Peptides against a protein of PDB entry 6GMG. Designs and how they scored, part 234

Target 1, 331 residues: chain A of PDB entry 6GMG
Amino acid sequence: DSDDRVTPPAEPLDRMPDPYRPSYGRAETVVNNYIRKWQQVYSHRDGRKQQMTEEQREWLSYGCVGVTWVNSGQYPTNRLAFASFDEDRFKNELKNGRPRSGETRAEFEGRVAKESFDEEKGFQRAREVASVMNRALENAHDESAYLDNLKKELANGNDALRNEDARSPFYSALRNTPSFKERNGGNHDPSRMKAVIYSKHFWSGQDRSSSADKRKYGDPDAFRPAPGTGLVDMSRDRNIPRSPTSPGEGFVNFDYGWFGAQTEADADKTVWTHGNHYHAPNGSLGAMHVYESKFRNWSEGYSDFDRGAYVITFIPKSWNTAPDKVKQGWP

## One batch from the design tools (peptide; made by RFdiffusion4, then SolubleMPNN)

Design b2_p18_5_s3 (from b2_p18_5, 12 letters changed)
Fold by OpenDDE base, seed 3:
Structure b2_p18_5_s3 (fold): chain B 331 residues (1-331), chain A 18 residues (1-18)
Amino acid sequence: as target 1 above (331 residues)
Amino acid sequence: VELQTKISKEQLEERLSR
C-alpha cells in the first residue's frame, strides 16, 4: 500500500555517513544514510553544501525513481531515451533457434527479443549523444544558439538525429526542463546546463489490447530503437508491470538507475545509484535501501523487465548531483 | 498509474542473488 510511504527525517548537514555494506557486488545502505552521503558529496549548489530539503527527501522516498528524481530535480519523463537492438541477431535466432524444454513459443520469442538488446551499446549511444549536447551547450547563451550548435555537431558527425523534427524530444528536451527556466538554475542560458543520463528498466508487454502471451512473456516488437538514431518511443510506457504467469507471482513496475555525468570511459567501471522500494519503515516493505551498482550488475536487471533504456535529461552545472567521478559506497 | 517502486526487501534480495 502506497499510503504507508514515509518521508525520511532530516539529517544534520555535517553528519558523516556510516559505512556501506557489500551486497551481491553492490554497495548498500539505508536511505537515511544515503541522505548523509548525498549531503556530503552531491548536495552542493554553487559550491556550497546543502541539507536535503523536505521536498527532496519526499522525492527520494519513492524508491528507485526517487534516487533519479532527487538528483535530476524532476520526476523522470523518459522522453529522450536510447537503446541498441541487434535486428540480425534477433532474426537469426528466431529462424535457427528453438524453444527450450518447457518454454512456449511466446516465451521463446520474448526471451530472444530481450537478449537482442545490447545494454552497453545503448549506454554508449546515450553517452555519445550527451557529449554532443554538452558541446552544443558550452558556448550557447540562448536556445537558438544551442539548437544551431547541435545541428552543426550532428551534421559534422553525419548523425541521423539531425533529421529529427524540431518538436521531437531530442530538440525540445532542454526547453522542457524546469531547472533550465529557473533563475537560480539555467536562467534560460544553455551554457549553464549539462546533459545527464539515467536508465530505466521496464516491461515491453504493456499493451492491454495485445495478447495475454505478450503481457506475460514480452512483446518482441515493442520499444525498439529507431535505426540510425537509437531513439526509443517511450510514449507507451505506462509503468505497467509484467503479467503473472502463475498464481501469486508478482512483478515490479520499473527500476531506475542514476548515472549522471561520469567521465569514466570504461562502461564496466561506471556506478549506478538506485533504490529498492518506497520508504516504509513502519510498513511491510520496511525502510528504503539505496544501492550503488557497477554497470554489469545494473544492466543485467531483473526478470521483471525485458527492456532497458538510457535517458538523457539536463541539470544546472551548479548542481553537484552528477559529478565527473562517483565513488561506490562509503568511505 | 503507480509512480513509486513496490518491491519488498526480501523480493529484491532474491533477485539480486540471481
Scores: peptide ipSAE 0.342, ipTM 0.901, DockQ to the pose 0.590
Fold by OpenDDE base, seed 2:
Structure b2_p18_5_s3 (fold): chain B 331 residues (1-331), chain A 18 residues (1-18)
Amino acid sequence: as target 1 above (331 residues)
Amino acid sequence: VELQTKISKEQLEERLSR
């Protein structure tokens, strides 16, 4: 935690946002202006605009994770995460490929592993699962009905997720969602909830007991999806950044991107909302900025990260933080 | 809960330009 983090001030409910600016193919704005947009577009509860509360503004001030936090209603747990990894590509490249000039073996292996992930397929898998879950939620008025529906849907699709344990994050995710239990949320009624998606970028080399090379260049074996399901075990993600390779080098611990429940079929046209850093207007970092990126820019990530996961959680249908259509920027 | 780690403006710009 940083002592120079500041909670952005309240914005009048009816204040319209200033125009976003283009920034490296993204739409960019300062956090205060994002709050204005959020209040106009995403704040609606039961169709009525809401001023972002002090608590929500505090969450938002945490940076990229704050964007996901304020829109999902809870700090990300990342338990229901999906990715796609090409095992054959990985094995073949390790066998037949060669390190680049000046590249160490560890660096080569880490790079090959990173390149063996398919972000688009990972995202597609998450969307597929979210769709299945949404169908299961649609007419279910208790958890038992939801689970029964879910199992039926999975069986019909011959999905490997049908074999998951009842206590797995896949089946327990709904019951473990605070907003599901809230009176003004789901009120324990699955049909009042919908599945939403966010993404996390992070570093694979987080095991402090592993070699320094893995911490610097990645752990090729870490955070791979399970075959068939696409589920990623995120239990070892401790928000540890990449280790520096030179003096003065520093890496970001993670990046979060909010997708929600967009219905755009073309992945390349989907919009991802994320932040640059925590809000420190009086500090060296300055004010937090919010970015709205297309999938291409989001999925590419940064050199700080060698893993991407697409995570499913739930929000009440009465919230408008995950609309069917998201417009990049303002107006 | 954890916040996004501190990076310099220059480092951030470099990353965004990629």
Scores: peptide ipSAE 0.249, ipTM 0.857, DockQ to the pose 0.734
Fold by OpenDDE base, seed 4:
Structure b2_p18_5_s3 (fold): chain B 331 residues (1-331), chain A 18 residues (1-18)
Amino acid sequence: as target 1 above (331 residues)
Amino acid sequence: VELQTKISKEQLEERLSR
């Protein structure tokens, strides 16, 4: 398939966005207009508006992942991922539940596993951990101080994350963040960084060596969070979509939603920014659109996916891509 | 590995309408 992706053109810094339009409870706009909004609201470096660079526009053009990419400053690695899974519910439903009419055993098990994940609790866990990390960052001027602070915070809270290996994604996440090392970013000063959150939806049945049923209906045992920590091993996520169950059926590889560092305590009022597809204004897919969804609409996902993860990364505090308050749409 | 999202507007609308 010929890559017909196109980088959106530059928008003047002073150009105001056109109004967003409602779309199934979301605020929707074309990618060019999102760039205008981004420049007005999210582009600030050290309090000054910036024009979105060609590189940033190219990142954005990748679709839903592009929204997270441009706002986080790096392509998502998904190493520090959290979820919540109700093991008791899963076991009980498997034991006492029955397949629906026409539902295969594999389809039933896949569905039950999907329904045993709690998106709200997963999100809450990520926010909790991000808060702990932010406290550890506040007065730390080197990585050693940050790690010491983090361990102390975890010990005080009796958090199972304190038992993670020093090389784990949890402890290595900051040092592996490019913007942390940049002179105009963190400049190796943890106190200049803050934790941010994005979410990924993906398919569990990605193992090519597994049964066809798992690839079609999900792998009930895949991508579960570790007890106590809530950490999800994402190493087996290779962006492989769900296998078709019927001829002509096709599924999307993933969906990404940007949350950032909103302080809204009510999860239902949080705003998630995501895109539909890569930008192809002259191709069959058409222009990329950007959506701003409330948590309810975001967390529901699509039938393409049976897993959701909430991922923590870091950005410089000087960036305004993760403000305390996010307003849905425009104006 | 596919690094970009491929879903048509029509396909997305169908999913959102469910």
Scores: peptide ipSAE 0.358, ipTM 0.909, DockQ to the pose 0.587
Fold by OpenDDE base, seed 1:
Order: structure tokens, then C-alpha cells, then sequence
Structure b2_p18_5_s3 (fold): chain B 331 residues (1-331), chain A 18 residues (1-18)
């Protein structure tokens, strides 16, 4: 029920943020204060600070997805998603492992599948691909030049993505980015764009035609990356949460974390920005809070989710929503 | 366009503590 969602009020452009608070290894603040930080740090267009617009504040109010939305400029489509899955580990554990005490077979299989995903390798793959794309974007002044560069880069690296169809989300992602076509954005010039990364946590057991056990404990076969490319087919992700195992139990539908284009080589030192829930200051949920987490805390996720994907999209280079360095918290 | 689903404060805190 989104009836109690409220758009945060405008913050003066010169308003400095209050200090963030430590929260379970994360930096935490209320959404209004994040807007202040965003205006000071991330709002820049062509080097000039901007007040967060009403539209952007409305996007932000949607919760964790709102953080990604406001920084990427579009609601996440999740079409270009990457993950890493250890098939050998999965098979071995299923064969040689055993359910824990009190664990059902379905629960065991779901857990083993979840544990067979490597979040760090998935993130690394996304960063690798983003780097290739950024090189391809460089000095490309039309889409054809970009695509040619991209194919060359992939060929040089012997990357399996070179075999993707021209209609694949991999090759169509740039042209399908609204900001690429905008006059004040890319203006159809690839060299004005850069690749950015966000992450989504979600539940694998979303198929209503599947067994109740899969909906409760996960679908071990769902949302696996394709071999070689690491691409995840996200078409079956309908934002359906995990099914409750007991009366009154409820799960979150998804979590989104914004990474952007940080250049920090150590994954553990990267900062991920996310929200707890949609903004409902007058409702039972209360005000939305924004968290800045290190990769360790982000990648661990919650019991609500058994899948993580790292998604690539594009933003104009003139935006400062994805700086090379991100500082956790304030000051 | 979907928003993040509603959970209790207690549930959220529990998740963040993990």
C-alpha cells in the first residue's frame, strides 16, 4: 500500500547535511538529510550544483529503488544484469552435503544455490564489462562507432559477450537509455555517456506455477548467469517477495544499491547507497532512511533475498551522481 | 513502477543487524 507515501520537501541548495549516524557498520541518515548531501555532492550538472527537483524527490521517496532512480535518472529496468554462479560448488554440495537439523530438502537446495553465488565475482564481472563499455564510449560520436568499438574490445579480450545478438540488452542498452537521447544529456553522442553500476537483491522463487517449497525456500535453477557472459535473464523478476513460512511473516520485495562508477580497486572499500523503505513520515513505516554501506554489508543482503545481480546502465558524464570517489557518511 | 514493500521497523532493524 503506497497510499501513505509522501514526497520529501525541498531542501535549500546551501543547506549542509547533518552528520550521519553509525548503524550496524553503515552510515545512516534520514532521507531529507540525504537530499542535502546529494545537493552538495552529487547534484552537479556541468559542474554546477542543482537543487533536487520535485520529480527527483518523488523518485527518491520510493525507497531503495528511489536512490538508484534519482542517481541513474530512470527507474531500473535491470536488463543488463550480471552475476557469478559456481556450478561445480553447487553440484558438489548437493551431492555430498546434507540438510541441517530441521532443514527440509527444499530449504537445503535453496540455501546451497544461494551460497553458490559469488557476489564479489559478480561485481567484478560487472566492473569489467563497464570498463570495456567505457573504453568503447570514448571518442565514439555515434552509436555505430560505439558498437564497433565495443565489438573490437570484446574480440581483443576474447569475451563471450561478442557473440551476443545485436538486439541483446547488452548492445541495445545505450540506445534505450533516455538520457542518451536528451539534448542536455548524451545528445546521441556516446562519448558524453559513461557506464554505471547498481545492484539488486531479490527472491528467486517468484514463479506462481512452481511448488510452494520453491516460493518459500528459493528456486535453485532460477536467475542463474549464462556461462561465459555472466548475463542474468531478469525477465522473470516481477518483484514478488519470498513467501512466508509462518503466519504473519513478511518479506521485502527487493533491495537496490547504488554504486555508480567508483574507481576503488578494492571491492571491500566500495560504497553502496540504499534505502530502507518508501518515505511515509506520517505512516507506520515512518520516514525513509538512506544507508551508505561498504560492499561487505551490502553484498550480505537479507534473508528476504537469495539472488543478487549487478546491473549496468548509462548516465551523462556531465552528471556527478557517479563520481570516481564516494565518501561514506557525513562529514 | 514499484516501491519498496512495507516492513515493520523491528523487522528492518533485525535485517540490518545481520
Amino acid sequence: as target 1 above (331 residues)
Amino acid sequence: VELQTKISKEQLEERLSR
Scores: peptide ipSAE 0.377, ipTM 0.909, DockQ to the pose 0.733

Design b2_p18_5_s4 (from b2_p18_5, 10 letters changed)
Fold by OpenDDE base, seed 2:
Structure b2_p18_5_s4 (fold): chain B 331 residues (1-331), chain A 18 residues (1-18)
Amino acid sequence: as target 1 above (331 residues)
Amino acid sequence: VPVQSKISPEQLRARLSR
């Protein structure tokens, strides 16, 4: 389906970006210009600016997921995902609410479920957990020390994550991170790593054995966070898009937004970097564009999606792909 | 690995313009 995908060409290391343009509250630029910005701002390894490699440019060409891929160093696995769901609101609205005019029962239930998720609380939970992890990483020079620190931190906070199995994504995420094992990365030293966050928007109605209505309007019971932990089981996410409700209608399979490790306390001021589609300069889609959105615009998502998750992964501290402060646009 | 799926430019603009 992406036969017309092209790897963006290399950009000279000293090439400064052209100005971004405003686009519906976002800062927008073409992918080759994002590469220029990336090289100036995010490319640093051990404090030294780097040219984006051919491999990284190829990753980037995959679209929104490519932005997260380049900055995290690996294709997203989405195993350590968090969300917030208001069960009481859902039950109450389902019981006492009614379908809108022309809305089917399935459509109503799907909409109510979607509206019962709180993106801000989901993001806050991920940031909370990332903070705990970062404290656990700080003085840990082997995995055992890291895990012990995590358990202590969780116990002190009376966090339900303390009850997770040792094999759970929560405890295994670090060891399963390729850059943790790399000599020039973590080198198996947790204190050389830091937790980072990205977000994924996707469709709940992915079960092919379910009703057509669930595939069209959402599965109200799918991809809910576990109570207490906020963990979302992402194992059933197969990147299947929403089913069309009318002839000719089509939906995007997913959207990824890169947050990294911004320290801005106000969620509304955080910047999320994402792409519109894979790079196809000679195709109907055209060149890939990169967007830098504030949380409001990111968290709203699109009608293509009824779920949002905030995912934690790890990168080496020597990378500058997740700085404390991110500026929207250029300059 | 999965790539972001194809949509028309018109569909994309419609989503961004909301």
Scores: peptide ipSAE 0.346, ipTM 0.893, DockQ to the pose 0.756
Fold by OpenDDE base, seed 4:
Structure b2_p18_5_s4 (fold): chain B 331 residues (1-331), chain A 18 residues (1-18)
Amino acid sequence: as target 1 above (331 residues)
Amino acid sequence: VPVQSKISPEQLRARLSR
């Protein structure tokens, strides 16, 4: 229910942001102030600042997903998602580990599965693939050239992605990107586009036909990456939150974090931008706040979620929503 | 399209303070 959602008002193009405040290791500000920062830092098209449009402000008001939406130019489809799962660790812990005091078997298995994902390795896999894609884009002036370049790059690296079907989201992602087809975007020229990354946290136990225990404590077998490729089948993600384990308990449906195309090699120093909830300044939730978190705080997630994925999409190189360097907070 | 679902300020603080 988001009936009390409000679109933030326009901010003057030349208005400078107020300082961000520290909040549990993150830089925090109200959404209106983020719009000011966005206009100063991320709004550039062909090097010229732009006022955030009403449409973009409306997208942003959706919360964490709105941050990714406004910066990527489209609502997340999550079709090209990567993760890393340690199967040996999972099997070993199930065999040799024991439930904690008061922990049910289902809760134990769900926890062990969650802990068997490596967020850093998942992120690095996405960065690796994005780099391959960017090399394939660099001198390709049509989709055919891009695909040929991509296949060559994958072959050279002996990457399992080379075996994906031609209709796979991996190969179709560029052609299915609206900004690729726009005159002021890619204009059907792959060399005008670049790969970018965002992350989604969500719940594994979304199958309504499964046991109540899986819905409460997680489905250990759900949303695992394919061996070799690291691809996660996201087709069964319907944005269903974790089921309550006690009366009055409630969980959030998802969290999205925007990374873009930062070049910082140390994952721990990368900055992730996300929101707390949809904008409801006159409602019980209050105004939306935007957080800029380092990878440590982002990747830890919340108890609401037991899965994380790192997703690749594309934006025009003329946009500045994914700069090489992102500064946390303001100034 | 889906919005980020409701979370109370207290619940949010609890999650951030872990």
Scores: peptide ipSAE 0.271, ipTM 0.850, DockQ to the pose 0.709
Fold by OpenDDE base, seed 5:
Order: C-alpha cells, then structure tokens, then sequence
Structure b2_p18_5_s4 (fold): chain B 331 residues (1-331), chain A 18 residues (1-18)
C-alpha cells in the first residue's frame, strides 16, 4: 500500500539545489532537492527552463519508477527490453558446479542463472540498438520512412532484429510513444524524437503457478533474452517481488534507473538516476531520496532482484531530460 | 500504476551498503 504517498511541493524555478551528499559511492539527495536540480538541468523544453509541474511531481513521487517516468514522459511499459545471457556459462556451471554449503538445488540454479546475465553486455546491446534507431530517426519525417531506415540499418549490420515481426515492440515502439504524437513533442515526425534508455531490476520468479522454490530463489528459465536480438519478453513481468525465504523478510518489487542518452563511451562512467522508495514524508518510509549512481553501483542491483533489463523508449529531442552529459551530484 | 514497494529502513540501508 502506498496510501501515505505524497506529491512533493513545487520548488521555485530559480532555486538552486543544495549539495548532494556522498552515499555508498552514489550521490544522494532528498526528492525536493532533486526537483531543484531537475528544473535547472533537465527541465528545458526547446531550450527553456521549466518548473516541474504538479503532474510530474506526482509521477516522481512513485519512487525509482517515478524518476524514469518524469524523464521519459510516460510510465514505463518495458516492452522493448534487452539483456545478455551467457547460455554456455549457465549450462557449464549447472553441469560442473555444485551447490554451496547449505544451498539447495533450487537456490543454486537460481543463483547460477542470475550470474549468467551480463549487465554490461546488456547495456551495450541497448546502446547499440538505440544508436541504430537514432540514425533511422534522423532524417525520417514519417513513420514509414523511419521503419525503412531502420530496416536498412539493421540489414547493413546483419542484425537479427531485422527479422522481427512488424508488430513487434521493436518496430511499434515509436508509434506507441505518446510524446511522439503530441503537438509539442514529436508531432508525428520521427526526426524530432530520440531513443533513450532506462533499466529495470526485477525478480524472475513471478509465475504463481510455478514452484515455491522458483518464487523464492528465482526461475532460471525466465526472462532470458532471445538469441541474436537480445530482446527480453517482458510480458510476464507483473511487478511481483521475490518471495520471502524467512519470516519477516520482504523484498522490493522493482528498481528503475534512468540513463537517457548519455554519450559517455565508458559504461563505468555513465550515471544512473534512481529513487529509494515512494515519497512518504509523513510516513514510516520518510521522504523519497534520489540517487545518482555510476554504472557499477547501479548494475550490481540488490538481492531483491535476479534480472536486469535495459529498455529503449523515445522522447522528443526538445526535452533535456536525456542530455549527452550527466553530472553526478551537485554542484 | 505500481509504486516502488515498501521495505524497512534497515533493509534499505543494508541494500545500499552492499
């Protein structure tokens, strides 16, 4: 229940942020201060600084997902998701490895599966695809032109995505983006849009019809990327958290990290913006805090999650929520 | 739409300290 969720108050447009504080290798601040930073740095529409609207502040109050929401302009659908899974490693470890002391077979298999995902390669795949999409968008003034460009780019790179169905999330993602259709957004002009990336951490063992072990320790077969494309079928992700393994244990349902469209080539230097929980200043959780993490800290995730996906969506180029360079913290 | 679910402050700190 999030009944104690509160929308952060408006911040004056010209109010400068207070300094962020270091927190376990991350830059941390309270949500209100993030709003201040956001207004100074990310709020620009057509180069004009904007106050975060009440609607945007409400979105933000949802926690980590709110950070992605406010910056992407829509609640994450996660339909165009990428990951990298080392199947050979997985098979070999299952065959030749053994459970740790006290580790059940199910725990072992779940752990091995988790460890067989490569977050960096998954991220790189998403960046690669986003780059292809951006090239396809650049000179396309209608969706047909965009799709033609995209297919050509994929063919040139011998990318397996070229074989995806026309109705797949890959090809339909742009047309299904609300901001693409907005007059002050893309206005149905692909060249006004750009691809952006966010990441979601979640639990694999979400199938209620599966064994309790899978719900507790992970489903080794769930949410694997398709070979060649790297696409993850996210249709079965229902935001169900990991099942407790002991009394009183609880797990978070998901974590979202906003990357946007940073051009930093070194993955380790990229900045990921995320929140700790929904904003409940008068509740037990307290005020929401926003973190800006480097990739290492983001990609490590938490024990709550055994899957990571890197998702592509689109925003208008006129928005500054996904700048080429993101600076960690303030100032 | 879903919000980020609740965890105890202690659990959150433990996760961040990882």
Amino acid sequence: as target 1 above (331 residues)
Amino acid sequence: VPVQSKISPEQLRARLSR
Scores: peptide ipSAE 0.253, ipTM 0.831, DockQ to the pose 0.727
Fold by OpenDDE base, seed 1:
Structure b2_p18_5_s4 (fold): chain B 331 residues (1-331), chain A 18 residues (1-18)
Amino acid sequence: as target 1 above (331 residues)
Amino acid sequence: VPVQSKISPEQLRARLSR
């Protein structure tokens, strides 16, 4: 349903962005202006600014996922995903709570499950793991050395991830990263790479063989993190949106937010970059807009989604798409 | 690869105004 998608035009490398505008607690701008900001702030390769290529502009035009795509260098695979779920809260609320007025049992259970996820703890887990990975990367000049370092770090911290299978996304993520193998990227040298984070919001009730109620109100058992590791099995995420509960109602398939590698310790002060929809300047949707949100606005998500995951991937250290500090808006 | 789903500007504003 994106036949009217258009690739944004090139922006001169020396063109400065126009000011962002406030929008519901976020900094908002049109995609063309984000390209200008990106070229000034995030485009650097080996310290040199780059014009966003036609390929990158095409990726960006895909909407929220395009923001993550252009900054990570690949379309999200979502293989290494983390979340936090409070099992005790979930069980207690199901047992002792009650549906709201007019709320069905299925709707109640779906809501309770959604509310049992802790976005901040999920994000913190991803940051913790990314830090461990970065320590394992920093002095490793081949994959074997990286894996050995990683296992040692995990053992030192008594982390349950040390028990993951060698074929798991956790251990295979680096080797499966295209930029790791590129000459101007990692060049097969782990020490030239760093871990970065993005987030995905999506719907739990995606199983077409399940009840209609689960598709409408959520599947309480789906996409829970594994105990100890926090890993979420994302294999059943097929980008299927929530089913309508009333005539004319429609839901978005997903939302992606780019965090990168910010060092801000306070989660509430971190900045998340995302898009509203694919770029369709001549269509009904109009031009794509880019938002820079603080964690509060990002983590709350929309009614379209009842799951959030925080995903780790890798980029070359020579890229500046994941700086230590991200400023919201412009200037 | 999938794009972000099509929603109306009105629907988007409703979501952002929460």
Scores: peptide ipSAE 0.273, ipTM 0.855, DockQ to the pose 0.745

